Peptides against a protein of PDB entry 7RZF. Designs and how they scored, part 275

Target 1, 358 residues: chain A of PDB entry 7RZF
Amino acid sequence: PFQEEHLKQLYKIVPIKDIRNLYVTFPIPDLQKYYKSNPGHYLGHLIGHEGPGSLLSELKSKGWVNTLVGGQKEGARGFMFFIINVDLTEEGLLHVEDIILHMFQYIQKLRAEGPQEWVFQECKDLNAVAFRFKDKERPRGYTSKIAGILHYYPLEEVLTAEYLLEEFRPDLIEMVLDKLRPENVRVAIVSKSFEGKTDRTEEWYGTQYKQEAIPDEVIKKWQNADLNGKFKLPTKNEFIPTNFEILPLEKEATPYPALIKDTAMSKLWFKQDDKFFLPKACLNFEFFSPFAYVDPLHCNMAYLYLELLKDSLNEYAYAAELAGLSYDLQNTIYGMYLSVKGYNDKQPILLKKIIEKM
Target 2, 358 residues: chain A of PDB entry 7RZF as posed
Amino acid sequence: PFQEEHLKQLYKIVPIKDIRNLYVTFPIPDLQKYYKSNPGHYLGHLIGHEGPGSLLSELKSKGWVNTLVGGQKEGARGFMFFIINVDLTEEGLLHVEDIILHMFQYIQKLRAEGPQEWVFQELKDLNAVAFRFKDKERPRGYTSKIAGILHYYPLEEVLTAEYLLEEFRPDLIEMVLDKLRPENVRVAIVSKSFEGKTDRTEEWYGTQYKQEAIPDEVIKKWQNADLNGKFKLPTKNEFIPTNFEILPLEKEATPYPALIKDTAMSKLWFKQDDKFFLPKANLNFEFFSPFAYVDPLHSNMAYLYLELLKDSLNEYAYAAELAGLSYDLQNTIYGMYLSVKGYNDKQPILLKKIIEKM

## One batch from the design tools (peptide; made by RFdiffusion4, then SolubleMPNN)

Design b2_p25_7_s4 (from b2_p25_7, 12 letters changed)
Fold by OpenDDE base, seed 3:
Structure b2_p25_7_s4 (fold): chain B 358 residues (1-358), chain A 25 residues (1-25)
Amino acid sequence: as target 1 above (358 residues)
Amino acid sequence: MKEFLRELAELRDVPVPRLKPLVGK
């Protein structure tokens, strides 16, 4: 484990690529033995959430961050790390202290709300779906992976241990949250802006870096992180599938889409899945408008309309995506294309929300 | 039609966006 001298450190790192990244790292206990409850996954789910009131939503609203990832990472034997990684904007690179303050404000919100069993249940359900409908991996890679994880899990559980949650352990969630403190932080900023400003070179890759102690005043600011009223727990994910029934193949199932409805205003084609037998569907809609591409003004209005529509759907996009739903919206020379894909059970909910925003 | 058939073939591989743990590529 890192000693106190290795904590409260800032690393300024020069990348080879033009990238701007922030890594906020906390040493945590080895959570491997707690795979059935996976408290690091619970925290990673919340900290990495992209919905309204999330850490990422607020940091994006500031123009400081493009993407955020939160979660546990393996360390050496007997310890792990919890890492929050963000892709920084140019502006965000100037506001690293404030970004980290917002991280601690969100962590403080998680402490104030306490562990939520319903959030654990959603994680459990999502992981169960992901396990049940797991894609086929390349045998060589899969075998090598399984051979590796046999060191960590019972033989009987080796296939399920990375997915299936069994136990809600609020005590372990609180234990990990207690390690996510400013006094335990290690910060790495990756930017080309540090070129020529470094004093050390990493031995293995020749990476140029500078190490600095984080000032005690900055640590104190983060320790005094208040409850930011913009941060909220996510709402329940309404898109999590619960019905996985596969309808029997119709006797007259066509190998191609059949026209099942023809009206003056709509045509509907249908093809049943005859190959995969998955509780998934693709819904594709082509909307025709004679005005969509009649002139440059209408074309631009149709483009702006779709960009506004996409923006208005951002609140649902992440929750749908977590649940294995996706949508796509495109302008066409004839009008608009909408696709909704994924588990069929909750597609009507997502489709309804899209249509209500249109 | 061709796009629709492609989309059906891609139903197999609808990547559930996992919160990728920071397993660096």
Scores: peptide ipSAE 0.008, ipTM 0.406, DockQ to the pose 0.028
Fold by OpenDDE base, seed 1:
Structure b2_p25_7_s4 (fold): chain B 358 residues (1-358), chain A 25 residues (1-25)
Amino acid sequence: as target 1 above (358 residues)
Amino acid sequence: MKEFLRELAELRDVPVPRLKPLVGK
C-alpha cells in the first residue's frame, strides 16, 4: 500500500508522443470481492459521464479538456486505484489545479446526493445487455482472458462476473467515495512542455519525470471544494433497451433489400436480418436536396448545418452510445445521410430527437 | 511508486482504452 509519503505527490512526465494528459489517482481498497456490486463501476459511470451537468461537460465548456475517463484500475495484490484521466488542451495544461478542483467539486456533489439505486439499476441493465448480446471474440484471446479471471471468480460465475451486477451496496459506494479525497491524491501531468525540466529517469522505460510534493495550500483548496451548482447527476437514460423480441423471419424474406414503399417523395427499402437474429437494426436515410451541392456556398452551408446539428445532438449522443445506439450524419453530393444503428427498441426515440433538431 | 510510474509509462503508448461502453458495433 502507498504510505503517506507517496500521497499528495505531483509527477511531471515527459511523453515520447506529443500528448497532454492528466491522471488523478486515488489508492483504494481491493474491490475484487465486491464484483457483484462493483462500486468502482458505479463511480466510474458518474465521474466519467459526458452528459449535461457532468464533470467533462464543464471542463469542455472551459476549453480545458477534450476527453475524460474515470474508473477503477487493478493495482498490486490487496489494493486498487481509482483514476480520473483527462486529455488536456494547451489551455487546460495551464489550469490543472482548477481542473482538479472541479473533480473534487463533482466528487463532493456525489457525496451530497448519496448513492442512487436508479443509477445502479441503469448500470446493471446496461451490463446485462452487454453480456447478453456480447459479440464473438477471437477464441484464443477469450480463452486466455477466461483462464486469467478464473483466479478471481467462482467457476460458475466466471463468464458473468465482469458483467452482471446483483447487489446495490451504497455502503461500498460511500467507502470508495471517501477515498477520493485530496489527502489521498496522486497527480501525474504528461506533457512535452516538461522536456528539460525533469530531474529523474524511470529505470525500466527511461521515462523522464519530476516528482514534487503538492503544496499544502493547494491540498486545502481542494479539500474546501464547494458544491458547484453546474454539476448535476445525469438524467435517466431513455435509450436503454428493454424489449429484445426478435420478430419471426418473414416467409417472403429476400436476401437483398426489397422496395416496400415507393412514393414521389420517398423510397423505402427493407431487409430483415436473416443471419444474426439480434434485436438490432440499421436505419439509413438519404435526404436529397437539389441545393446541397449547387455551388461552393451551398456546399459550405450544408456542411456548417450538419456540424451545428451534430453539436446540438451532443446532449443525447453519450446516453445513446451507452445504451448501444449510435448515429452518423454526413454530407453527400445529393444532400445528407443519416444512419441510426444499434438496439431497435429505442431507435425511434433517438431518431425522433434527431429529426426534431433538424 | 514503480508500479505507478510503469502504469504511467504504459499509458503513454497504450491509448487509454476508452472505456468504450461495451457497444458491440
Scores: peptide ipSAE 0.012, ipTM 0.425, DockQ to the pose 0.360; fails the geometry check
Fold by OpenDDE base, seed 4:
Structure b2_p25_7_s4 (fold): chain B 358 residues (1-358), chain A 25 residues (1-25)
Amino acid sequence: as target 1 above (358 residues)
Amino acid sequence: MKEFLRELAELRDVPVPRLKPLVGK
């Protein structure tokens, strides 16, 4: 276990690759025995959320961070880490203290709201979908993985333990949140900008680094993190599929798309899945406009329109992706292309939202 | 410390599995 001397430390690390990363790490108890409730996944889901009012949304709006990942990581035997990792912009590298302040403001928001059973239920449902429709892995890799995880889980649960949530444990969520405090923090900044400014070399990989104590004033600043009114819990994910019914293959199923509607304004082709038998669909729309590519001005207007449309849809993009839905919007020389893919159950909801923003 | 730096180094080369929600690939 980390002693107090190992806490409140800043590591400046020189990478081999040109990367800028921030790791904010908290020692936490071993949560392995709580895999059925997985409180670290609950917190990782919220802290790593990309929707409106999320930590990432605010840090992106400031131009400091490109990506954020939050979650539990295995440590040595008997303890774990909770890690918040961000990809830093050049500007973000100058604002690391303020980035971490925002992390603690978001964590404080999670404490103020308390554990939400509906969020747990969404995590449960998402993980159940992921388990049920898991792709086939390469046998050799899969067997090696299963052999490894047999050290952690009962044999009867080894296939399900990483996925299937069973128990809402607000007490464990609060217990982990209580470890996500400035007094327990370990910070690592990874940047080439530290080249020639390090005084230590790591024994195993030869990684150059500098270790510094985080000033008590900075720790106090983070301890006094207020409720930032920009931070909100995510809304309920309306895209989570609940119907997985697979319709019987039609007797007259064609090997190619059949024209099922032909009108002056629209043609519709349909092909039933005769190969995969998944509760998934691909909806592809080609919109024709004689104005889309008539001149350079109209071409640029059509491009700008799609970029604005994509930006207006960002609020749904992450929630849809989590639920196994995706969309794509492209300009064509004839107009616009829209694709909606994934679980068929909630595709109409996503499609409706796209059309309402158009 | 060694474990933490190792964990950070392993975090580099291990594509941090995006804690993608277990959106199975």
Scores: peptide ipSAE 0.018, ipTM 0.467, DockQ to the pose 0.312; fails the geometry check
Fold by OpenDDE base, seed 2:
Structure b2_p25_7_s4 (fold): chain B 358 residues (1-358), chain A 25 residues (1-25)
Amino acid sequence: as target 1 above (358 residues)
Amino acid sequence: MKEFLRELAELRDVPVPRLKPLVGK
């Protein structure tokens, strides 16, 4: 539906809310029929990745972007969009051209590496876990959602179609990547800084905006995006659970945590899950130090230590979160608190990494 | 154009869900 005249456009939009957002949008074919492969999800997973060598990691290191989301969005009948959306800092608002250059450098990296079956497999496994252990939704919302998606999916697959990946289609991934080019781009910048600098008003919502053609020199700059050596594909996610075995309830299982270890150095309480029967655990550790809160200096040192520890763990945080693991680190007046929660299978891996950084 | 502006208007109010895997909220 978009002709060439509708491409390479920049929209400066005044928001009602005090927000700074960049939307980089590409028209793509309708991918709905390819839901079993979902090439837009594959690309969204990589472009939206938050780990080391990701687009977000680099843009954050520049101080330009707070958050990044990449993925497909429904359009009108017969086409979709691929959108990269970022939350801009004040500095990032001044560097929009360079942010978009980095986006095209990352996309060029994806082209150079080609489609990775292992990445698809991770997406498949993550989605299968999400489906299998999906929480109960409110019946009204759930029914309305299902009624809506019945227009897009076979009745037999309507419950699974949004989750279960079946087919690795590198051809479709490449096809979508071929649409993610500077000549196909539509850019929207949302900021209050455009107030009084707009020349148009949107008819339905009264949104003030300005439309400009992106200069050919800028398009050429983006077309000539080289490989940035800072961009890397993510490493394999070692936190994806594979064992979902639920151990039988012990005959002497107590309704409360039982003290199973008592030593001069440690106490350990254990409670088996007798209620939810999920392949999940909660590990909570309280570390005691007589120095943690002895004076203001030690208190601040203990705080600084935990902030540095959290920063050193950022490399694992996103991969763990994707796999349904989480951790929390807090200062206490007695020392430190650590919590590790989620699927029990890979908790020892995350816990080990935390302890090795401590 | 109207559709894109509508989409942008809708995008302003749609918390772009973190494309976490479609864990349907």
Scores: peptide ipSAE 0.008, ipTM 0.427, DockQ to the pose 0.322

Design b2_p25_8_s1 (from b2_p25_8, 21 letters changed)
Fold by OpenDDE base, seed 4:
Parts: C-alpha cells; sequence; structure tokens
Structure b2_p25_8_s1 (fold): chain B 358 residues (1-358), chain A 25 residues (1-25)
C-alpha cells in the first residue's frame, strides 16, 4: 500500500500512443468485504455522472475534458484505490490543477449533501436489471472469470456478488469520502508533451516519466475547495425500467415484419420477438424529406441539425444508457433515421423527449 | 456504467499496463 511519502506526488508520463489523460488516485481501505453495499460504486456513480450539474458537465463546458470516469479499483489484498480518470483536451492539459480543484469541489458537494438512499436504490435497481437480463457470455471467458472471482466471493454468491446490492451503508460512503482528500492524492498526467522532459524510466515497460512533489500551496488550494454552485446531485433516473412483462406470442406470429398500419403519411411494420423473449424492443423510424439531399447545402444543414439535436439530447442520453436504453440518429439520403432500443417500459419516455427536442 | 466501467477497466487494464507505477509493496 502507498505510504505517506507516496502521497501528494505528481507523475508526468510519456505514452507510446498520442493520448492525454489525467489520473487522480486516492488510496482507500479494502471494500471487498462490503460488496453488498458497494460504497465505492455509489461514489463512482455520482463522480462519474454525465448529467446536468455533474463534474463532467462542468469540465466539458470549460473545454478541458472529453470523458470522465470515477470509481473504485482493486489493489492488492487489503487495500484499494479510488480513481478519477479524465481524457484531457489540449487546453485541459494546461488546466490540470483547476480540473483537480473542480474534482474536490464536487467531492465537497457530496460531503455537504451526505449519502442519499435514493441514489443507492437507483444503483441497486440498475444492477438488478443488469443481472436479471445479462447477455450470454462465451463459456470459456465466463468460466475463467468465475474461477477468478471465487477468490473474492462466497460460492453461493459468486454469480450475484458483482451485481446485487443489499444494504445502504451511509457510514461506509462517508468513510470512503473521508479518504478522497488533497493530502491523500496521487496525480498522474499522461501526455507526449513530456517527451524529453522526464528523468526516470519505469522498470517493466520502459515508460519514461518524471516524479515531482505537488507544491504545498497547490494542496492548500485544493483543501480550500469551496462549494461550487454549479454542482448538483443528479435527478432520479426516470428511464429505469419497472415493468418486465413479456406479452404472449401471437398465434399467427409471422417470421417477418407485418404491415400493421398504412396511411398517406406513415407505414408501420411490427414483428413480435419469437426468439429472445426479452422485455426489450427496437423502434426504428425513417423520416422522409425531399429536401434532405437535394443539394450540398441542404445535405450539410440536415447533418448539422442532427448534430445539434444529439448535443441537445446528451443530458438524457446518459441517463437512458445507464438504464439500458439507447438511441441513434442518422441522416439518410431520404431524410432522417431514428432508432430507440432497449427495455420497452421506458422507451416511450425517451422517444417523447427526442421528439420534443426535434 | 458496467460497459463503461468494463471499457474503463479494459482501458485501465490497458492503462494499468502503463500505470502499475507503484512499487509492489
Amino acid sequence: as target 1 above (358 residues)
Amino acid sequence: EEEKIKKIQEEAANAERVNEFGPPF
């Protein structure tokens, strides 16, 4: 495990690939014994959230970060890490200290709000859905995975332990939050911009790096992270499915889509699932416009419209994706294609939001 | 999240090949 001399360190790392990443790492206790409450997943869900008022939303609005991930990571036996990883823009590489300040402002927001049972329940429901409707894996990979996780979980729970949450433990959430402090931080910046500016080589992979102590003034800046009024907890995810009813197969179910509606303005084909028997649907819409591809200007306007529409839907896309819904929007030579896929229960909500933004 | 965490665990396992910079204590 990291000792005190390993904390408050900055690593500047030269990658082989042209990538720009920031890793903000905290040593945390071994949470393995708390898998039924999974406090690290609770914090990962909130810190890694992409909705309005999230850490990622604010960092994106500044042009500093493309993607963000927060979560627990396995260490060796008896300790773990909590890691916040971001994909940096070129501008974000210049603002690393301010990015980390925003991370601590968000963590301070989580402390101020305290543990929320509804967030735990949302994670529980999501994980229960994921477990219940888990796809079939390749037997070889699955067996090897299960054999590995038998070292961590009871035999009776080995299939469920990675998914099923049982206990809301606010005390454990607070315990992990108390480790996410500037005095416990390890920072790694990965960028080719450090080429020729490093003084060390890693033993195993030959990776060029420089290690520096983080200045006490920077640590103090992060320790004094205020409540940034832009940060908010997410709203409850309305896309979490609650109805999993599978309608009986129709006696005259056709192997092909049947035309069930024909009008001057719309045709509708339907096929019931006769193979998978999942509470899922695929809704596909083709919108026809004679103007979509009439000339290069209209083609580019149709493309731009869809990109703006996708951007305007980002706030809903993440919440829908967490709930096992997806959408796709594409320009076609005939107009526009929309697809909505996933659990059928909440598809009408997502579809309605898409149509309201159109 | 699981696919994102799994993609991140795969990207982090691909980056863990880069970031196991802690001395093995």
Scores: peptide ipSAE 0.000, ipTM 0.424, DockQ to the pose 0.049
Fold by OpenDDE base, seed 2:
Structure b2_p25_8_s1 (fold): chain B 358 residues (1-358), chain A 25 residues (1-25)
Amino acid sequence: as target 1 above (358 residues)
Amino acid sequence: EEEKIKKIQEEAANAERVNEFGPPF
């Protein structure tokens, strides 16, 4: 386990691949025994959230970060880590200290708001849906996975323990938040920009690195992280499905899509699921425009329009994706293609939002 | 999503092979 002397350390690491990553790591107690409440997953869900007022949203708005992941990870028996990992831009590599300040401002926001039972309930509902409608895995991989997790979970719960949340434990959430402090931090920056600036080589992989103590002034700056008014808790996820009813197959159900509407402006084809019997649907829309590919200018305008539309939908896309919904938007030589897939219960909400943004 | 979360966790786990450059626990 890391001792105090191993904390407040900065590692500058030279990768083989051209990648720019920041790892902000905190040693935490072993949370394995708390799998039914999973306080590290709760914090990972909030810290890793991509919606409005999230840590990622603010860091992206500054051009410093492309992606962010927050969560618990296994160390060894008796301890874990909480890690915030970000994919850095070139600009973000210059602003690592400020990125970490924003992380501590967000963590301070989580402390100020305290543990939220509704967030736990959303995580519980999402995980329950994921478990209930889990796809069939390849037997070899599945058996190997189950054999591994038998060391961590009771036999009776081994199939459910990674998914099903049972207990809201605000005390455990606070306990983990109390470990996410500047005095407990380990920072690793991965970039080729450190080539020729390292003084150590790792024994097993030959990875070049430099280890430095984080200056006490920087630690104090992070300890004095104020409440940033840009940070907000997420809104409730309206895309979480609640209706899983499977409609009975019609007596005259065709094995192929039937044309159920034919008009001068629209054709509609429908096929009921006769094979999978899942509370899921696939909605596909082809929009025809004689202008989409009339010349190179219109082609590029149609492309730019879809990229702007996707960007404007990003906040809804994340919340919908968490709930097992997805959309796709593509240019075609005839116009545009839209696909909406996932649980049928909330598809109308996502579709409506897409069409309102179009 | 589990493959993305697991790939994000495996990319975070492969990314923590970068944190395995600490002194032995």
Scores: peptide ipSAE 0.005, ipTM 0.409, DockQ to the pose 0.057
Fold by OpenDDE base, seed 5:
Structure b2_p25_8_s1 (fold): chain B 358 residues (1-358), chain A 25 residues (1-25)
Amino acid sequence: as target 1 above (358 residues)
Amino acid sequence: EEEKIKKIQEEAANAERVNEFGPPF
């Protein structure tokens, strides 16, 4: 486990690949015994959120960060880590201290709001859906995984322990939040810009790095992180499925898609699921346009349109993905293709939002 | 889910490689 002398450290690391990453790591207690409440997952869900008023949304708006991941990570028996990882832009590499300040401002927002039972319930519902409709794994891999996790969970719970949340424990959420402080931080910056500026080599992989103490003035700047009024808790996820009814097979169910609507403007094919019996659907739309591929200008305009459309849908895409929904948008030589997949209950909501943005 | 969990796991595994540059505990 990290001692006090290992805290408030900055690592500048030279990667093999041209990547720019920031890792902000906090040592935390072993949360394994609290799997029924999973307070580190609760905090990971909020810190890693991609919706409006999230940490990622603000850092993206500044052009500093492309992606953000937050969560608990296993260490060894008796300790864990909480890690916030971001993919940095070139500009973001110049603003690392300010990025970390925004992380502490968001953490301070979480302290000010306190633990929210509705967020725990949302995580519980998501995990329960994931467990209930979990796909079949290859027996060999599954058995090996289960044999491994038997060291961590009771035999009776070994199948459920990674999924099913039972207990809202605000005390444990606060306990983890109390570890996410500037005095407990370890920072690693990964960039080729440190090539020829390092003084150490890692023993096993030969990775070039430099270790520096974080200045006390920078630590104090982060300790005095104010409430940034741009940060908000997420809204409730409207895409969480609540209806899991599976309709009976039609008497005349065809093994292939049947044409159920034919008009001058639309054809519709339908196939009922006769194999999996899951509350899931796949909606596929092909839009035909004589203009989509008529010349290079129209082709590029159709491409740019879809990229702008995808960008305008990012906030809904994230919430939908958490709930086991996905969409895909592609240009075709004939026009545009849209696919919507996942739990059928909330697909109309996602589809409506996509069509309203088009 | 598998790609985002796999990305979280690959980013966690890449974060393992980066955190493995901490002193060996």
Scores: peptide ipSAE 0.005, ipTM 0.420, DockQ to the pose 0.049
Fold by OpenDDE base, seed 3:
Structure b2_p25_8_s1 (fold): chain B 358 residues (1-358), chain A 25 residues (1-25)
Amino acid sequence: as target 1 above (358 residues)
Amino acid sequence: EEEKIKKIQEEAANAERVNEFGPPF
């Protein structure tokens, strides 16, 4: 594990690709033995949350960040890392210290609220659904994965251990939160803007980098992170499916989509699942507009409309994505395509919200 | 989430290794 001399370090790294990333890394204890409670997943779920009042929502509102991921990462036996990874905008690259301040403000919010059993229960329910309706993997990959994880889990639990949460452990959540402090931080900034400004080269990949100590004034600024009133815990996820009923196959079920409604303004095709028997559906909508592709201006307006629509849905749709729902919005030469996929129980909620935003 | 992490990791794999392992010994 990193010693004190390896903490409070800033790395400026030159990537091969044109990328702008921020990695905020904390050394944490080995959580492997706590897989039944998975306190690092609990914290990753909250820190990485994309909904209203999340860390990402606030950083996006400032134009500093495109994406954020938070979670535990394996190191070696006896230690792990907690990493917050951020895709930076060009503006965000100028505001790295303030981005990290907001991270510590959010972590301080999590400390002030304390461990929430309902959040653990949502993670448990999400993971149980994911396990229950897990897709078939390629046998070669799956067997190799299972052979690897047999080193970490009991044989009887090896199939469930990565998914099924059992125990709410607030003590372990607090223990991990106590490691997420400015004095324990390692920061890496990845950008081509550091080209020609580095003094070291990594041995194996030839990656150019510079290492600097983070100034004590910056560490103190982060230690004094206040409660930012913009940060909130997420609301309960309305998209967690609770009904998994599979309707009996219709006697006249067709192997192809059948036209079940024809009107002057709409056609509806339906095909029942005759193969997988999953509590999932795929809803596909093609909207026709004679204006969508009439000229370059209308084509560009239709594109911008969909990008703005996707952006306006992001915070709301995230909760649906966590629950195994997804949507897709695309321009067509005829108008617009919408797809909604996942568990059929909650699809009407997501679809309604998309249509209300359109 | 893991696939998003993995994609970002594949794109920044050289930078991640420097961050995770520190300066080469």
Scores: peptide ipSAE 0.000, ipTM 0.405, DockQ to the pose 0.046

